# Peptides against a protein of PDB entry 5D63: the designs that were tried, part 11

Target 1, 292 residues: chain A of PDB entry 5D63
Amino acid sequence: SLRRGIYHIENAGVPSAIDLKDGSSSDGTPIVGWQFTPDTINWHQLWLAEPIPNVADTFTLCNLFSGTYMDLYNGSSEAGTAVNGWQGTAFTTNPHQLWTIKKSSDGTSYKIQNYGSKTFVDLVNGDSSDGAKIAGWTGTWDEGNPHQKWYFNRMSVSSAEAQAAIARNPHIHGTYRGYILDGEYLVLPNATFTQIWKDSGLPGSKWREQIYDCDDFAIAMKAAVGKWGADSWKANGFAIFCGVMLGVNKAGDAAHAYNFTLTKDHADIVFFEPQNGGYLNDIGYDSYMAFY

## One batch from the design tools (peptide; aimed at target 1 V248)

Design b1_p11_1_s4 (made by RFdiffusion4, then SolubleMPNN; from b1_p11_1, 5 letters changed)
Fold by OpenDDE base, seed 1:
Structure b1_p11_1_s4 (fold): chain B 292 residues (1-292), chain A 11 residues (1-11)
Amino acid sequence: as target 1 above (292 residues)
Amino acid sequence: SIDDLPLSGPV
């Protein structure tokens, strides 16, 4: 079953992703096929899948950027019915915005079926051009038509997944205590994480004994990421991953505050030094506390 | 110094 999370949704036949045109929050904004760049944010192409309680394999799909929801126009079962962004809520009962998402016959991709109409999200004619029509179309779960098959590339982690990544890291102290602040986290590419760091003014901040030292830098970075998230995305129900750690060195005579994020595959953490913007697999400290 | 956090016990 598909987990709650943020996904980049890519066509199985051509290098095209489900894109909300211009990221517009206007009702009726077309959802279209569009090219994407791997390992980037792809701003208009991120979708929060929220599972509907007591309805098997059924979700709403909220565009992260616009905060609007994938909507089958008038819930029509006619082939070629427009799929648009439309205002909604995560747990709506509106069948125009409810999508049953299950594995396709190939066992890797998914099909996206409208709950009401039973039609499928279709990249019309498999058109790989930017702005290609995405529509509801007749189909079956077992058909191999790549126009209706989609890869769901997970761009977020749950708090449990983050916790597991931390637990696997060798630089965790025996006294470690972690504190989870949110439930789901968008994981940023390092380039974006670094840009937030730059834009925060931290590169120009001066270390000052106690009054603005390691903890201030680390907390300021987390605050900057939080603000960036709030300012960048209209969807709710997720956070941007940026952790704070306190660590002790191997000698046990020095402690430090620093940040961390997740690696691209979400399996590991990487340490981030907010005083210089460096990424390190080993920051020279073993964490005894984290919050994220 | 970059590492000036007071040493703490487990939380």
Scores: peptide ipSAE 0.105, ipTM 0.782, DockQ to the pose 0.127
OpenDDE base, seeds 2, 3, 4, 5: peptide ipSAE 0.094, 0.102, 0.053, 0.101; ipTM 0.775, 0.778, 0.780, 0.785

Design b1_p11_2 (made by RFdiffusion4)
Pose (drawn by RFdiffusion4):
Order: C-alpha cells, then sequence, then structure tokens
Structure b1_p11_2 (pose): chain A 292 residues (1-292), chain P 11 residues (1-11)
C-alpha cells in the first residue's frame, strides 16, 4: 500500500509530472502534464495523499500549494473526462475525489483509479509537452500502457522515518532524548533550506553572549522554517522538516545549539550551522537533545 | 552560552 505522504507524481513513459495548472485554487483548474526540475520544490506538482478509513488503497489527493483536490469531472466514466482541481475535504465521501492507488504490473509505478467511475488517470497520448491533458480513461490494472502509469516519488518522511535517520547517525550522545512535534514532514532540498535561512535575516545577525547566541540562531531558524511552511502552502496535515539539536563536544566541556535536515534519500541527517549557512556531516558535537 | 548552561544542568 502507498503510505500517507507528499508525492511528486511522474509519468512512467515521459518525464512529465502531474501539475495543477498555475497552482490555481479555482474550481475546475486543469490538471496537466508538465516538466520538472529535480532537487527543487516543484511548486504546483506536490500532492498530499490521505488514506481513507476502511477503504482499502483509497485516498484523496490534495495539491499542497492550492489546497484543492484531484477531481474527476462529474465522476463520468467516459474516456477523456477532465481531471481538475476542485474544492473538497481530506476524508470526503465524494467519489469524484477518491482514488484507488495500487502498483502497476511493473511493480514500481502505480495506476490511479477513480473510486466512482473505475477509470484511470491518463496522460493523453503520452504527450510530453507542457500543459498536456490528463483525463480519466478506460483501462485495466495489469496492462503495460505507460499513459496510465505513474511513479509516486516520496517527498516527505513520517516522524518514525526521521527518528530512524537520527538513530543511525554516529554523532549522537549517550544521553540523547528526542522530542517529536508533528507526524509527516516535507523534506526540503538544501537549496530551499538555505533560501529560508537567507530570507530570515539570520545571515546578518551577530553573535552576542547569551542575548543572541547559538540557541537563539537555532530556534530562529526553526521558527523561520515553520513560518515559511504556513505562508507557502494551502494544504493542511503536514509540517516542514527542520530540527533543533543541543550537543556537547568530545571533551565534555563545550555545548552548542544547531539545526539539522535530511539527505535526499531520506535515510540520514545533515547538520546545519545557522550562524553561517554551512552544512556539515560532523559539526564537532554529539547531540544530547533534539526537537523537530 | 545558554547551551553550555543547559549541558551543565543536565549533568
Amino acid sequence: as target 1 above (292 residues)
Amino acid sequence: TKAQKSWDAWK
């Protein structure tokens, strides 16, 4: 089963993502194929998949930017029916916005079926051009047609996954305690994490004993990331990944506060120095506390 | 630093 999370959904035949055109919140805004840039935030192409209780392999798909849902127009089973963004809720009973998502016959990509119509999300004619029509279409679960096959590229981690990445890190103090604050996190590319640090004003902040020292920098960065999350996205039910750690050096005589993020593969943590914007695999301190 | 004070208290 596809796990709850945030996905960049890529056609298996051509490198086009499912894109809510112009990120528009208007009802009926077309969902189309569009090119993308890896290791960036693709602002119109991120989808929060919310599992439906007791309805196996079925989800709502909420565009992260617009807050609107993937909707098969009037639930028609006619091939070519429009797939658009539409207002809705995470746990709707409206079958126009319910999607059964299971692995295709290639075992890696998925097919997306409308719960009501039993038709599939289809990149019409396999068209790779920007703005290509995506429609509901007749199809089967097992066929190889790439027009109806999609890679769900996971862009978020659960809290359990973040905890696992931290636990595998070699720079964790024996007294370490972690404090989990949310359940599902959008993992940022370093390019975006750095842009938030720049935009927070922290690069210009001076270190001052106690009144604006390492703890202040770290907490300010976390707050800046939290503000960015709420100001940038309209969908609810997720948080942005940015941790704060306190750590102690090997000699046991100096402590430091700093931030952390995750690697691209989501398996490991990487430390971030908020006083200078650097990313480090070893910051010189072992973490005795973290909150994220 | 505050971080140092926190470490000392932890100990």

Design b1_p11_2_s1 (made by RFdiffusion4, then SolubleMPNN; from b1_p11_2, 8 letters changed)
Fold by OpenDDE base, seed 1:
Structure b1_p11_2_s1 (fold): chain B 292 residues (1-292), chain A 11 residues (1-11)
Amino acid sequence: as target 1 above (292 residues)
Amino acid sequence: SRADELYLAAK
């Protein structure tokens, strides 16, 4: 079953993703097919899938950028019914905004069925052009029509997944205590993470004994990522992944504060040195405390 | 622990 998370949703037939046009928060904004760039954030093409309690495989889909929800116009079962962004809530009972998402017959892609109409999200005619219509369309779970098959590429991790990634890292001290701040985290590409670091002013910040040293750099980076998240996205219910660690060296006579993020496959952590913007698999310290 | 008693002054 599909996990709660943020997804980039790509058509199985053509290189097109589900896009909220211009990222607009206006009711009735078209959801369309649009080209995308791998390993980038694809601003208008990220969707938070929130599972509905006690309704199997059923979700709301909130556009991360606009904070609006995928909505089948008037809940109509007619083929060609518009799919738009519309105001809503994560746990709505409005069947226009409830989507049953399950594996297609190929076992890799998903189909997205409107809970009420039982029609499927369809890239009309498999059109790969920017702005191509996405609509509700008749279909079945077992047919192989690629117009209605979608890859759900997960762009986020749960706190449990992050915890697991930390736990298997070899640079964790025996006294480690972690503190989880949020439930779901958008994981940024390193390029974006680095850009936030640059924009924060940290590259030009001067190390000063105690007054602005490693802990200040690490906390400033986390604050910068947090602000970037708040300023960039209108959806709620997720955070941007950026951890802070306190670590001790092998000799036990020196400590350091630093950041960490997750690798592309979300299976491991990578350390980030906010004093120079470097990514390291081994920062020379074992973490005894983290918050993220 | 000893680790959390250390000043973070080295870097």
Scores: peptide ipSAE 0.044, ipTM 0.748, DockQ to the pose 0.202
OpenDDE base, seeds 2, 3, 4, 5: peptide ipSAE 0.043, 0.044, 0.041, 0.044; ipTM 0.747, 0.747, 0.737, 0.733

Design b1_p11_2_s2 (made by RFdiffusion4, then SolubleMPNN; from b1_p11_2, 8 letters changed)
Fold by OpenDDE base, seed 1:
Structure b1_p11_2_s2 (fold): chain B 292 residues (1-292), chain A 11 residues (1-11)
Amino acid sequence: as target 1 above (292 residues)
Amino acid sequence: SKAYEKYLQAK
């Protein structure tokens, strides 16, 4: 089954993603097909899938940018019914905003069925142009029509997945204690992570003994990422991944505070030095404490 | 713990 998380949803037939037009929070804002750039944020094209308890394979889809939800207009079962952004809540009972998401017949893509109407999210005519209509359309789970097949590219990790990635890393001290601050984390591309670092002013910050040293840099980076998240996205129920670690060297005579994020495949962590903006697989310290 | 804090101040 599809896991709770943030997804970039791409059509199986053409290079088009499910896009909330202009990222608008207005009720009735069209959801459309739009081009995307791999390994970038794609601001209006991220969707938080929240599973509905005790309703198999059924979710709400919250647009990360607008904080509004994917909504089948009037819940109509007619082919061509508009799919729009609309205000809602994660655990709504409104069938206009409930979507059953399961694997298609090809075993790799998904189909998105409205819970009430039983119609499917359809890129009308497979149109690859920006602004192409996305609508509810008749179909079945076993049909091969690529207009109704979608790849769900996961852009986030759960706290458990992050914990597992840390546990696999060889640079963890035997006394390690980890503290999980949130449940789901949007994982940023390094380019975005670096840009936040640049915008924070940290590249121009001066190291000063105790008053502004490694811990201050590391915490400032986390704070900058947190603020970036709050300022960028209207959806709730997730955080932006940016960890802080305290580590000790192999000799046990020096310690350091630094950041870390996840690799592109989300399987491993990579260390980030906020004093110079560098990414390292080995920062020279074993972490005895982390919070993220 | 105190030892680690001492070391942190050096970085």
Scores: peptide ipSAE 0.037, ipTM 0.740, DockQ to the pose 0.174
OpenDDE base, seeds 2, 3, 4, 5: peptide ipSAE 0.031, 0.026, 0.036, 0.036; ipTM 0.727, 0.690, 0.736, 0.727

Design b1_p11_2_s3 (made by RFdiffusion4, then SolubleMPNN; from b1_p11_2, 8 letters changed)
Fold by OpenDDE base, seed 4:
Structure b1_p11_2_s3 (fold): chain B 292 residues (1-292), chain A 11 residues (1-11)
Amino acid sequence: as target 1 above (292 residues)
Amino acid sequence: SRADERFLAAK
């Protein structure tokens, strides 16, 4: 079953992703096929899948950028019915915005069926061009038509998954205590993480004994990421991953505060030094406390 | 106190 999370949804047949045109929050904004760049933030192409309680395999899909929801126009079962962004809520009862998402017959891709109409999200004619129509279309779960098959590339982690990644890292102190602040986290590419760091002004900040030292840098980075998230995305119910750690060296006579994020595959953490913008697998300290 | 005095010399 599909987990709650943020997904980049890519067609199984052509290199096209489900895109909310111009990221517009207007009701009726077309959802279209659009090219994407791997390992980057594809701003209009991220969707928060929220599972509906007590309705098997059924979700709302909220566009992260616009805060609007994937909507089958008038809930029509007619082939070619437009799929648009439309205002809504995560746990709506509106069947125009309820999508049953299950594995296709190939066991890797998913199909996206409108709960009410029972039609499927279809990249019309498999058109790979930017702006290609996405519509509701007749189909069945067992068909092999790639126009209706989608890969769900997970772009977020749950707090439990982040916790597991931390637990696997060798640079964790025996006294470690972690504090989870949110439930789901968008994981940024390093390039984006670095850009936030640059834009925060931290590269030009001067280290000063106690008054602005490691803990200030680390907390400032987390604050910058939080602000970036709030300013960039209209959807709610998720955070941007950026952790703060307090660590002690092997000798036990020195401490440091630093940041961390997740690797591309979300399986491990990587340390980030906010004083110089460096990514390290070993920062020279073992973490005894983290919050994220 | 629960303060970590090692931060007095932290970098």
Scores: peptide ipSAE 0.226, ipTM 0.838, DockQ to the pose 0.138
OpenDDE base, seeds 1, 2, 3, 5: peptide ipSAE 0.041, 0.189, 0.040, 0.206; ipTM 0.740, 0.819, 0.724, 0.829

Design b1_p11_2_s4 (made by RFdiffusion4, then SolubleMPNN; from b1_p11_2, 9 letters changed)
Fold by OpenDDE base, seed 3:
Structure b1_p11_2_s4 (fold): chain B 292 residues (1-292), chain A 11 residues (1-11)
Amino acid sequence: as target 1 above (292 residues)
Amino acid sequence: SRADEAYLAAR
């Protein structure tokens, strides 16, 4: 079954993603097909899938940017019914905003069925143009119509997945103690992570003995990412991944504080030096403490 | 450790 998480949802037939038009939080804002740029933050195209307890394979889909929910207009079963953003809650009972999401017959893509109407989210005519209509449309789970098949590219990790990525890294001290702060984390591309670093003012910050040294840089980066998250997204129930580590060198005569994030495939961590903005697979220290 | 904390302050 589909896991709770943040997804970029791409059509299986054409290079188009499910997009909330202009990222608007207004009720009735059209959800449309739109082009996307791989390996970037596609701001209006990220959706938090929240599983409904005791309702198999059924979710709400919250637009990360607007904080509104995917909504089938009036819950109508008519082909061509608009799919819009609309105010809601993660665990709503409103069938207009409940979506059953299961694998399609091809075993790789998903279909998105409205719980009430039993119609499917459809990229009308497979139109690849920006602003193409997305609507509820008649269909079946077993048919191969690419207009109704969607790839769910997961853009987030659970705390457990992050913990696992840390655990398999070779630069973790035997005395390591980790502290998990949140449940689900949006993982940023390095370019975005770097931009946050730049915008924080850290590139211009001067290292000063004790008063503004490695721990200050690392904590400032964590704070900058947290603020960026709060300022950028209206949805709740997730955080932005940015960790802080304390590490000791192999000789045991030096310690350092630094950041870390996850690799693109979410399988590994990569270290980030907030004093110079560098990404490293080996920062020269083994972590004995992290919080993220 | 306490030693690690001391070293951290110097970096």
Scores: peptide ipSAE 0.041, ipTM 0.744, DockQ to the pose 0.177
OpenDDE base, seeds 1, 2, 4, 5: peptide ipSAE 0.040, 0.040, 0.039, 0.040; ipTM 0.740, 0.728, 0.740, 0.744; seed 2 fails the geometry check

Design b1_p11_3 (made by RFdiffusion4)
Pose (drawn by RFdiffusion4):
Parts: sequence; structure tokens; C-alpha cells
Structure b1_p11_3 (pose): chain A 292 residues (1-292), chain P 11 residues (1-11)
Amino acid sequence: as target 1 above (292 residues)
Amino acid sequence: YPISDKVRAAM
């Protein structure tokens, strides 16, 4: 089963993503194929998949930017029916916004079926051009037609996954305790994590004993990332990944506060120095506390 | 190892 999370959904035949046109929140805004840039935030192309209770392999798909849902127009089973963004809720009983998502016959890509109509999300004619129509279409679960096959590229981690990445890190103090604050996190590319640091004003902040020292920088960065999350996205039910750690050096005589993020493959953590914007695999301190 | 009040308040 596809796990709850945030996905960039890429057609298996051509490198077009599912894109809510112009990120518009208007009811009926077309969902289309569009090109994308890896290792960036693709602002109109991120979808929060919320599992439906007791309805196997079925989800709502909420655009992260607009807060609107993937909706099969009037639930029609006619091939060519429009797939648009529409107002809705995470656990709706409206079948126009319910999607059964299971692996295709290639075992890697998925097919997306409307729960009501039993038709599939289809990149019409496999068109790779920006703005190509995506529609509901007749189809089968097992066929190889790439027009109806989609890679769900996971862009978020559960709290359990973040905890696992931290636990595998070699720079964790024996007294380490972690404090988990949310359940699902959008993992940022370093380019975006850095842009938030720049926009927070921290690059211009001066170190001052106690009144604006390492703890202040680290907490400020976490707060800046939290503000960015709420100000940038309309969908609810996730958080942005940015941790704070306190650590101690090998000699046991100095402590430091700093931030951390995740690697692209989501398996490992990487430390971030908020005083200078640097990313480090070894910051010189072993973490005895973290909150994220 | 201590945890400062500002850090506890931020959590």
C-alpha cells in the first residue's frame, strides 16, 4: 500500500508531473502534465495523500499549494472526463475526490483509479508538452499503457523515518533523547533550506554572549522554517522538516546548538550551522538532545 | 547535560 505522505507524481512514459495549473485554488482548475526540475520545490506539483479509513488503498489527493483536491468532473465514467482541482476535505465521502492507488504491472509505478467511476488518471496521448490534458479514462489494472502509469516520488518522511535517520548517525551522544513534534514532514532540498535561512535575516545576525548565541540562532532557524511552512502552503496535515540539536564535543567541555536536515534519499541526517549557512556531515559535536 | 529554559520554551 502507498503510505500517507506528500508525493511528486511523475508519468512513467514521459517526464511530466501532475500539475495543478497555476496552483490555482479555483474550483475546476485543470490538472495537467508539466515538466519539472529535480531537487527543487515544484510548487504546483506536490500532493498530500490521505488514506481513507477502512477503504482499502483509497485516498484523497490534496494539492499542497492550493489546498484543493483532485476531482473527476461530475464523477463521469466517460473517457476524456476532466480531472481538476476542487474544494473538498481530507476524509470526504464524495467519490469524485476518492482515488484507489495501487501498483501497476511494472511493480514500481502506480495506477490511479477513481473510486466512483472506476476510470483511471490518464496523460492523454502521452503528450509530454507543458499543459497537456490529464483525464479520467477507461483502462485495466494490469495493462502496460504508460499513459495511465505514475511514479509516486515520496517527498516527505514520517516521524518514524526521521527517527531512524538520526539513529543511524555516528555523532549521537550516549545520553541522547529526541523529542518528536509532528507526524509527517516535507523534506526540503538544501537549496530551499538555505533560502529560508537567508530570508530569515540570520546571515546578518551577530553572535553575542548569552543574549544571541548558538541556541538563539538554532531556535530562530527552526521558527523561520515553521513560518515559511504556514505562509507557503494551503494544505494542512503535515509539517516541514527542520530539527534543533544540542551537542557536546569529544572532550566533554564545550556544547553547541545547531540545526539538522535530511539527505535527498531520506536515510541520513546532515547538520546545518545557522551562524554561517554551512552543511556538515560532522559538526564536531555529539547530539544529546534534539527536537523536530 | 543541561537544557536551557529558552530551549525548553521553544519545544

Design b1_p11_3_s1 (made by RFdiffusion4, then SolubleMPNN; from b1_p11_3, 7 letters changed)
Fold by OpenDDE base, seed 4:
Structure b1_p11_3_s1 (fold): chain B 292 residues (1-292), chain A 11 residues (1-11)
Amino acid sequence: as target 1 above (292 residues)
Amino acid sequence: PPISERILKFM
């Protein structure tokens, strides 16, 4: 089954993603097909899938940017019914905002069925143009129509997945203790992570012995990412991935504090030095503590 | 001593 997480939802037939038009939080804002740029944030095209307890394969889809939910207009079963952003809650009972999401017949893509109407989210005519209509449309689970097939590109990791990525890293001390602060994390592209670092003022910050040294830089970076998250997204129930580590050198006579994030495939961590904005596979320290 | 008992200088 589809896991809770943040997804970029891409049509299986054409390079078009499910987009909330202008990221608007207004009720009735059209959800449309729109082009996207790989390995970028795609601001209006991220959806938090929240599984409904005790309802198999059924989710709400919250637009990360607007905080509104994917909504089938009036829950109508008519082909061509608008799919819009609408105010809601993660665990709503409103069938207009409940979506059953299961694998299509090809075993890779998903179909998105409205729980009430039993119609499917459809990129009308497979139109690849920006602003193309997305609507509820009649269909079946087994048909191969690419207009109703969607790839769910996962843009987040669970705390467990992050923990597993850390555990695979060779630069973890035998006494390592990790502290998980959140449950689900949006993983940023390095370009975005770096931009947050730049905007934080850290590139111009002066290192000063003890009063503003490695731990201050590392914590300031995490704080900057946290603030960026709060200022950028209206949805709740997730965090932005940015870890802090404390490490000891091989000689065991010096320590360092630094940041880390996840690689593009979410399988590994990469270290980030907040004093210079560098990404490293080996920062020269073995981590004995992290929080993220 | 174990790492938790060491006083290390942070850079």
Scores: peptide ipSAE 0.176, ipTM 0.727, DockQ to the pose 0.100
OpenDDE base, seeds 1, 2, 3, 5: peptide ipSAE 0.139, 0.171, 0.158, 0.175; ipTM 0.751, 0.726, 0.734, 0.732

Design b1_p11_3_s2 (made by RFdiffusion4, then SolubleMPNN; from b1_p11_3, 5 letters changed)
Fold by OpenDDE base, seed 2:
Structure b1_p11_3_s2 (fold): chain B 292 residues (1-292), chain A 11 residues (1-11)
Amino acid sequence: as target 1 above (292 residues)
Amino acid sequence: PPVSDRVLAFM
């Protein structure tokens, strides 16, 4: 079953992603196929899938950028019915915005079926051009047609997954206590994380004993990421991953505060030094506390 | 390089 999370949704047949045109929040904004760049944010192409309680394999899909939802126009079962962004809520009962998402016959890709109409999200003619029509179309779960098959590239982690990644890291102190602040986290590419760091002013900040030292840098970075998230995305129900750690060195005579994020595969953490913008697998400290 | 702090506040 598809987990709650943020997904980049890519066609199984051509290198095209489900894109909300211009990221517009206007009702009726077309959802279209569009090219994408791997390992980038792809601003208009991120979707928060929220599972509907007690309705098997059924979700709303909220565009992260616009905060609007994938909507089958008038819930029509006619082939070629427009799929648009439209205002909504995560747990709506509107069948125009309810999508049953299950594995396709190939066991890797998914099909996206409108709950009401039973038609499928279709990249019309498999058109790989930017702005290609995405529509509701007749189909079956067992069809092999790649026009209706989608890879769900997960761009986020749950708090539990983040916790597990931390637990696997060798640089965790025996006294470690972690505090989870949110439920789902968009994981940023390092390039984006670094850009936020640059824009925060931290590269020009001066270390000063206690008054602006390691903890201030680490907290400032987390605050900068939080602000970036708030300023960048209109959807709710997720956070941007940026952790703060307190660590102690092996000798036990020095402590440090630093940041961390997740690796690309979301299986491990990487440490980030907000005083210099460096990424490290070993920062020289074992974490006894984190919040993220 | 970044400077560590010697304040060891454990929670």
Scores: peptide ipSAE 0.031, ipTM 0.738, DockQ to the pose 0.089
OpenDDE base, seeds 1, 3, 4, 5: peptide ipSAE 0.029, 0.031, 0.030, 0.031; ipTM 0.733, 0.733, 0.736, 0.744

Design b1_p11_3_s3 (made by RFdiffusion4, then SolubleMPNN; from b1_p11_3, 6 letters changed)
Fold by OpenDDE base, seed 3:
Structure b1_p11_3_s3 (fold): chain B 292 residues (1-292), chain A 11 residues (1-11)
Amino acid sequence: as target 1 above (292 residues)
Amino acid sequence: PPVSERVLAFM
């Protein structure tokens, strides 16, 4: 089954993603097909899928940017019914905002069925143009129609997945203790992570013995990412991934504080030095503590 | 001793 998480949802037939027009939080804002740029944030095209307890394979889809939910207008089963953003809650009972999401017949893509109407989210005519209509449309689970097939590219990790990625890293001390602060984390592209670092003012910050040294830089970076998250997204129930580590060198005579994030495939961590903005596979320290 | 039993200076 589809896991709780943040997804970029791409049509299986054409290079178009499910986009909330202008990222608007207004009720009735059209959801449309729109082009996307791989390995970028794609601001209006991220959706938090929240599984409904005790309702198999059924979710709400919250637009990360607007904080509104995918909504089938009036729950109508008529082909061509608008799919819009609308105010809601993660665990709503409103069938207009409940979506059964299961694998299509090809075993890779998903279909998105409205729980009430039993119609499917459809990129009308497979139109690849920006602003193309997305609507509820008649269909079946086993039908091969690419207009109704969607790839769910996961853009987040659970705390458990992050923990597993850390555990696989060779630069973890035998005494390591990790502290998990959140349940689900949006993983940023390095370019975005770096931009947050730049905007924080850290590139211009002066290292000063003890009074503003490695721990201050590392905490400032995490604070900057936290603020960026709060300022950028209206949805709740997730965090932005940015870890802090304390490490000891091989000689055991020096300690360092630094940041880390996840690689694109979410399988590994990469270290980030907030004093210079560098990404490293080996920062020269073995972590004995992290919080993220 | 293990890290938990010693104090290291942070740089």
Scores: peptide ipSAE 0.151, ipTM 0.714, DockQ to the pose 0.101
OpenDDE base, seeds 1, 2, 4, 5: peptide ipSAE 0.143, 0.140, 0.139, 0.137; ipTM 0.744, 0.724, 0.718, 0.722

Design b1_p11_3_s4 (made by RFdiffusion4, then SolubleMPNN; from b1_p11_3, 5 letters changed)
Fold by OpenDDE base, seed 2:
Structure b1_p11_3_s4 (fold): chain B 292 residues (1-292), chain A 11 residues (1-11)
Amino acid sequence: as target 1 above (292 residues)
Amino acid sequence: PPVSERVRAFM
């Protein structure tokens, strides 16, 4: 089953992603195929999949940027029916916005079926051009038609997954206690994480004993990431991953506060030094506390 | 180290 999370949804046949045109929050904004750049944010192409309780394999899909939901126009079962962004809620009962998402016959891609109409999200004619029509179209679960097959590239982690990544890291103190602040986290590319750091002003901030030292830098970075998230996305129900750690050195005579994020595969953490913008696999401290 | 000592050792 597809997990709750943020996905970049890519066509299985051509290098095109499900894109909300111009990221507009207006009702009826077309959802279209559009090119994408791997390992970037792809602003209009991120979708929060929220599973509907007690309805098997069924989700709403909220565009992260606009905060609107994938909507089959009038819930029509006619082939070629527009798929648009439309205002909604995560746990709506509106069948125009309910999508059954299950593995296709190839076992790797998914098909996206409208709950009401039973038609499938279709990249019409497999058109790879920017702005290509995405529509509801007749189909079956077992068809091999790549127009209706989609890779769900997961761009987020659950708190449990983050916790597991931390637990696998060798630089965790025996006294470690982690505090989870959110349920789902968008994981940023390092380039984006670094840009937020730069924009925060931290590169020019002066270390001052006690009054503005490692803990202030680390918390300022987390605050900057939080603000970036709030300013960048209209969807709710997720956070931007940026952890704070407190660590002690091997000798036990020094402590440090620093940040951390997740690796691209979400399996491991990497440490981030907010005083210099460095990414490190070993920051020289073992964490006894984290919050993220 | 104790929490209080760790706080003192922050750099």
Scores: peptide ipSAE 0.069, ipTM 0.697, DockQ to the pose 0.122
OpenDDE base, seeds 1, 3, 4, 5: peptide ipSAE 0.036, 0.038, 0.037, 0.041; ipTM 0.698, 0.699, 0.702, 0.686

Design b1_p11_4 (made by RFdiffusion4)
Pose (drawn by RFdiffusion4):
Structure b1_p11_4 (pose): chain A 292 residues (1-292), chain P 11 residues (1-11)
Amino acid sequence: as target 1 above (292 residues)
Amino acid sequence: SHIMAHYKAST
C-alpha cells in the first residue's frame, strides 16, 4: 500500500508531473501534465495523500500549495472527463475526490483509479507538453499503457523515518534523547533550506555571549522554517523538516547548538550551522538532545 | 556556559 505522505507524481512514459495549473485554488482549475526540475520545490506539483479509514488503498489527494483536492468532474465514467482541483476535505465521502492507488503491472509505478467511476487518471495521448490534459479514462489494472502509469516520488518522511535516519548517524551521544513534535515532514532540498536561512535574517546576526549565542541561532532557524511552512502552503496535516540539536564535543568540555536536515534519499541526517549556512556530515559534536 | 551546564545537569 502507498503510505500516507507528500508525493511528486511523475508519468511513467514521459517526464511530466501532475500539476495543478497556476497553483490556483479556484474550483475547476485544470490538473495538467507539466515539466519539472529535480531537487527543487515544484510548487504546483506536490500532493498530500490521506488514507481513508477502512477503505482499502483509497485516498484523497490534496494539492499542497492550493489546499484543494483532485476531483473527477461530476464523477463521470466517460473517457476524457476533466480532472481538476476542487474544494473538499481530507476524509470526504464524495467519490469524485476518492482515489484507489495501487501498483501497476510494472511493480514500481502506480495506477490511480477514481473510487466512484472506476476510471483511471490518464495523461491524454502521452502528451509531454506543458499544460497537457489529464483526464479520467477507461482502463484496466494490469495493462501496460504508460498514459495511465504514475511514479509516486515520496517527498516527505514520517517521524519514524526521521528517527531512523538520526539513529544511524555516527555522531550521537550515549545519553541522547529525541523529542518528536509532528508526524509527517516535507524534506527540503538544501537549496530551499538555505533560502529560508537567508530570508530569516540570520546571516546578518552577530554572535553575542548568552544573549544571541548558538542556541538562539538554532531556535531562530527552526522558527523560521516553521513560519515558512505555514506561510507557503495551504494544505494541513504535515510539517516541514528542520531539527534542533544540542551536542557535546569529544573532550566533554564544550557544547553547541545547531540544526539538522535529511539527505535526498531520506536515509541520513546532515548538520547545518546556522551561524554561517554550512552543511556538515560532522559538526564536531555528538548530539545529546534533539527536537524536530 | 549555560549550554555546557545543561549538559552537565543531564548527566

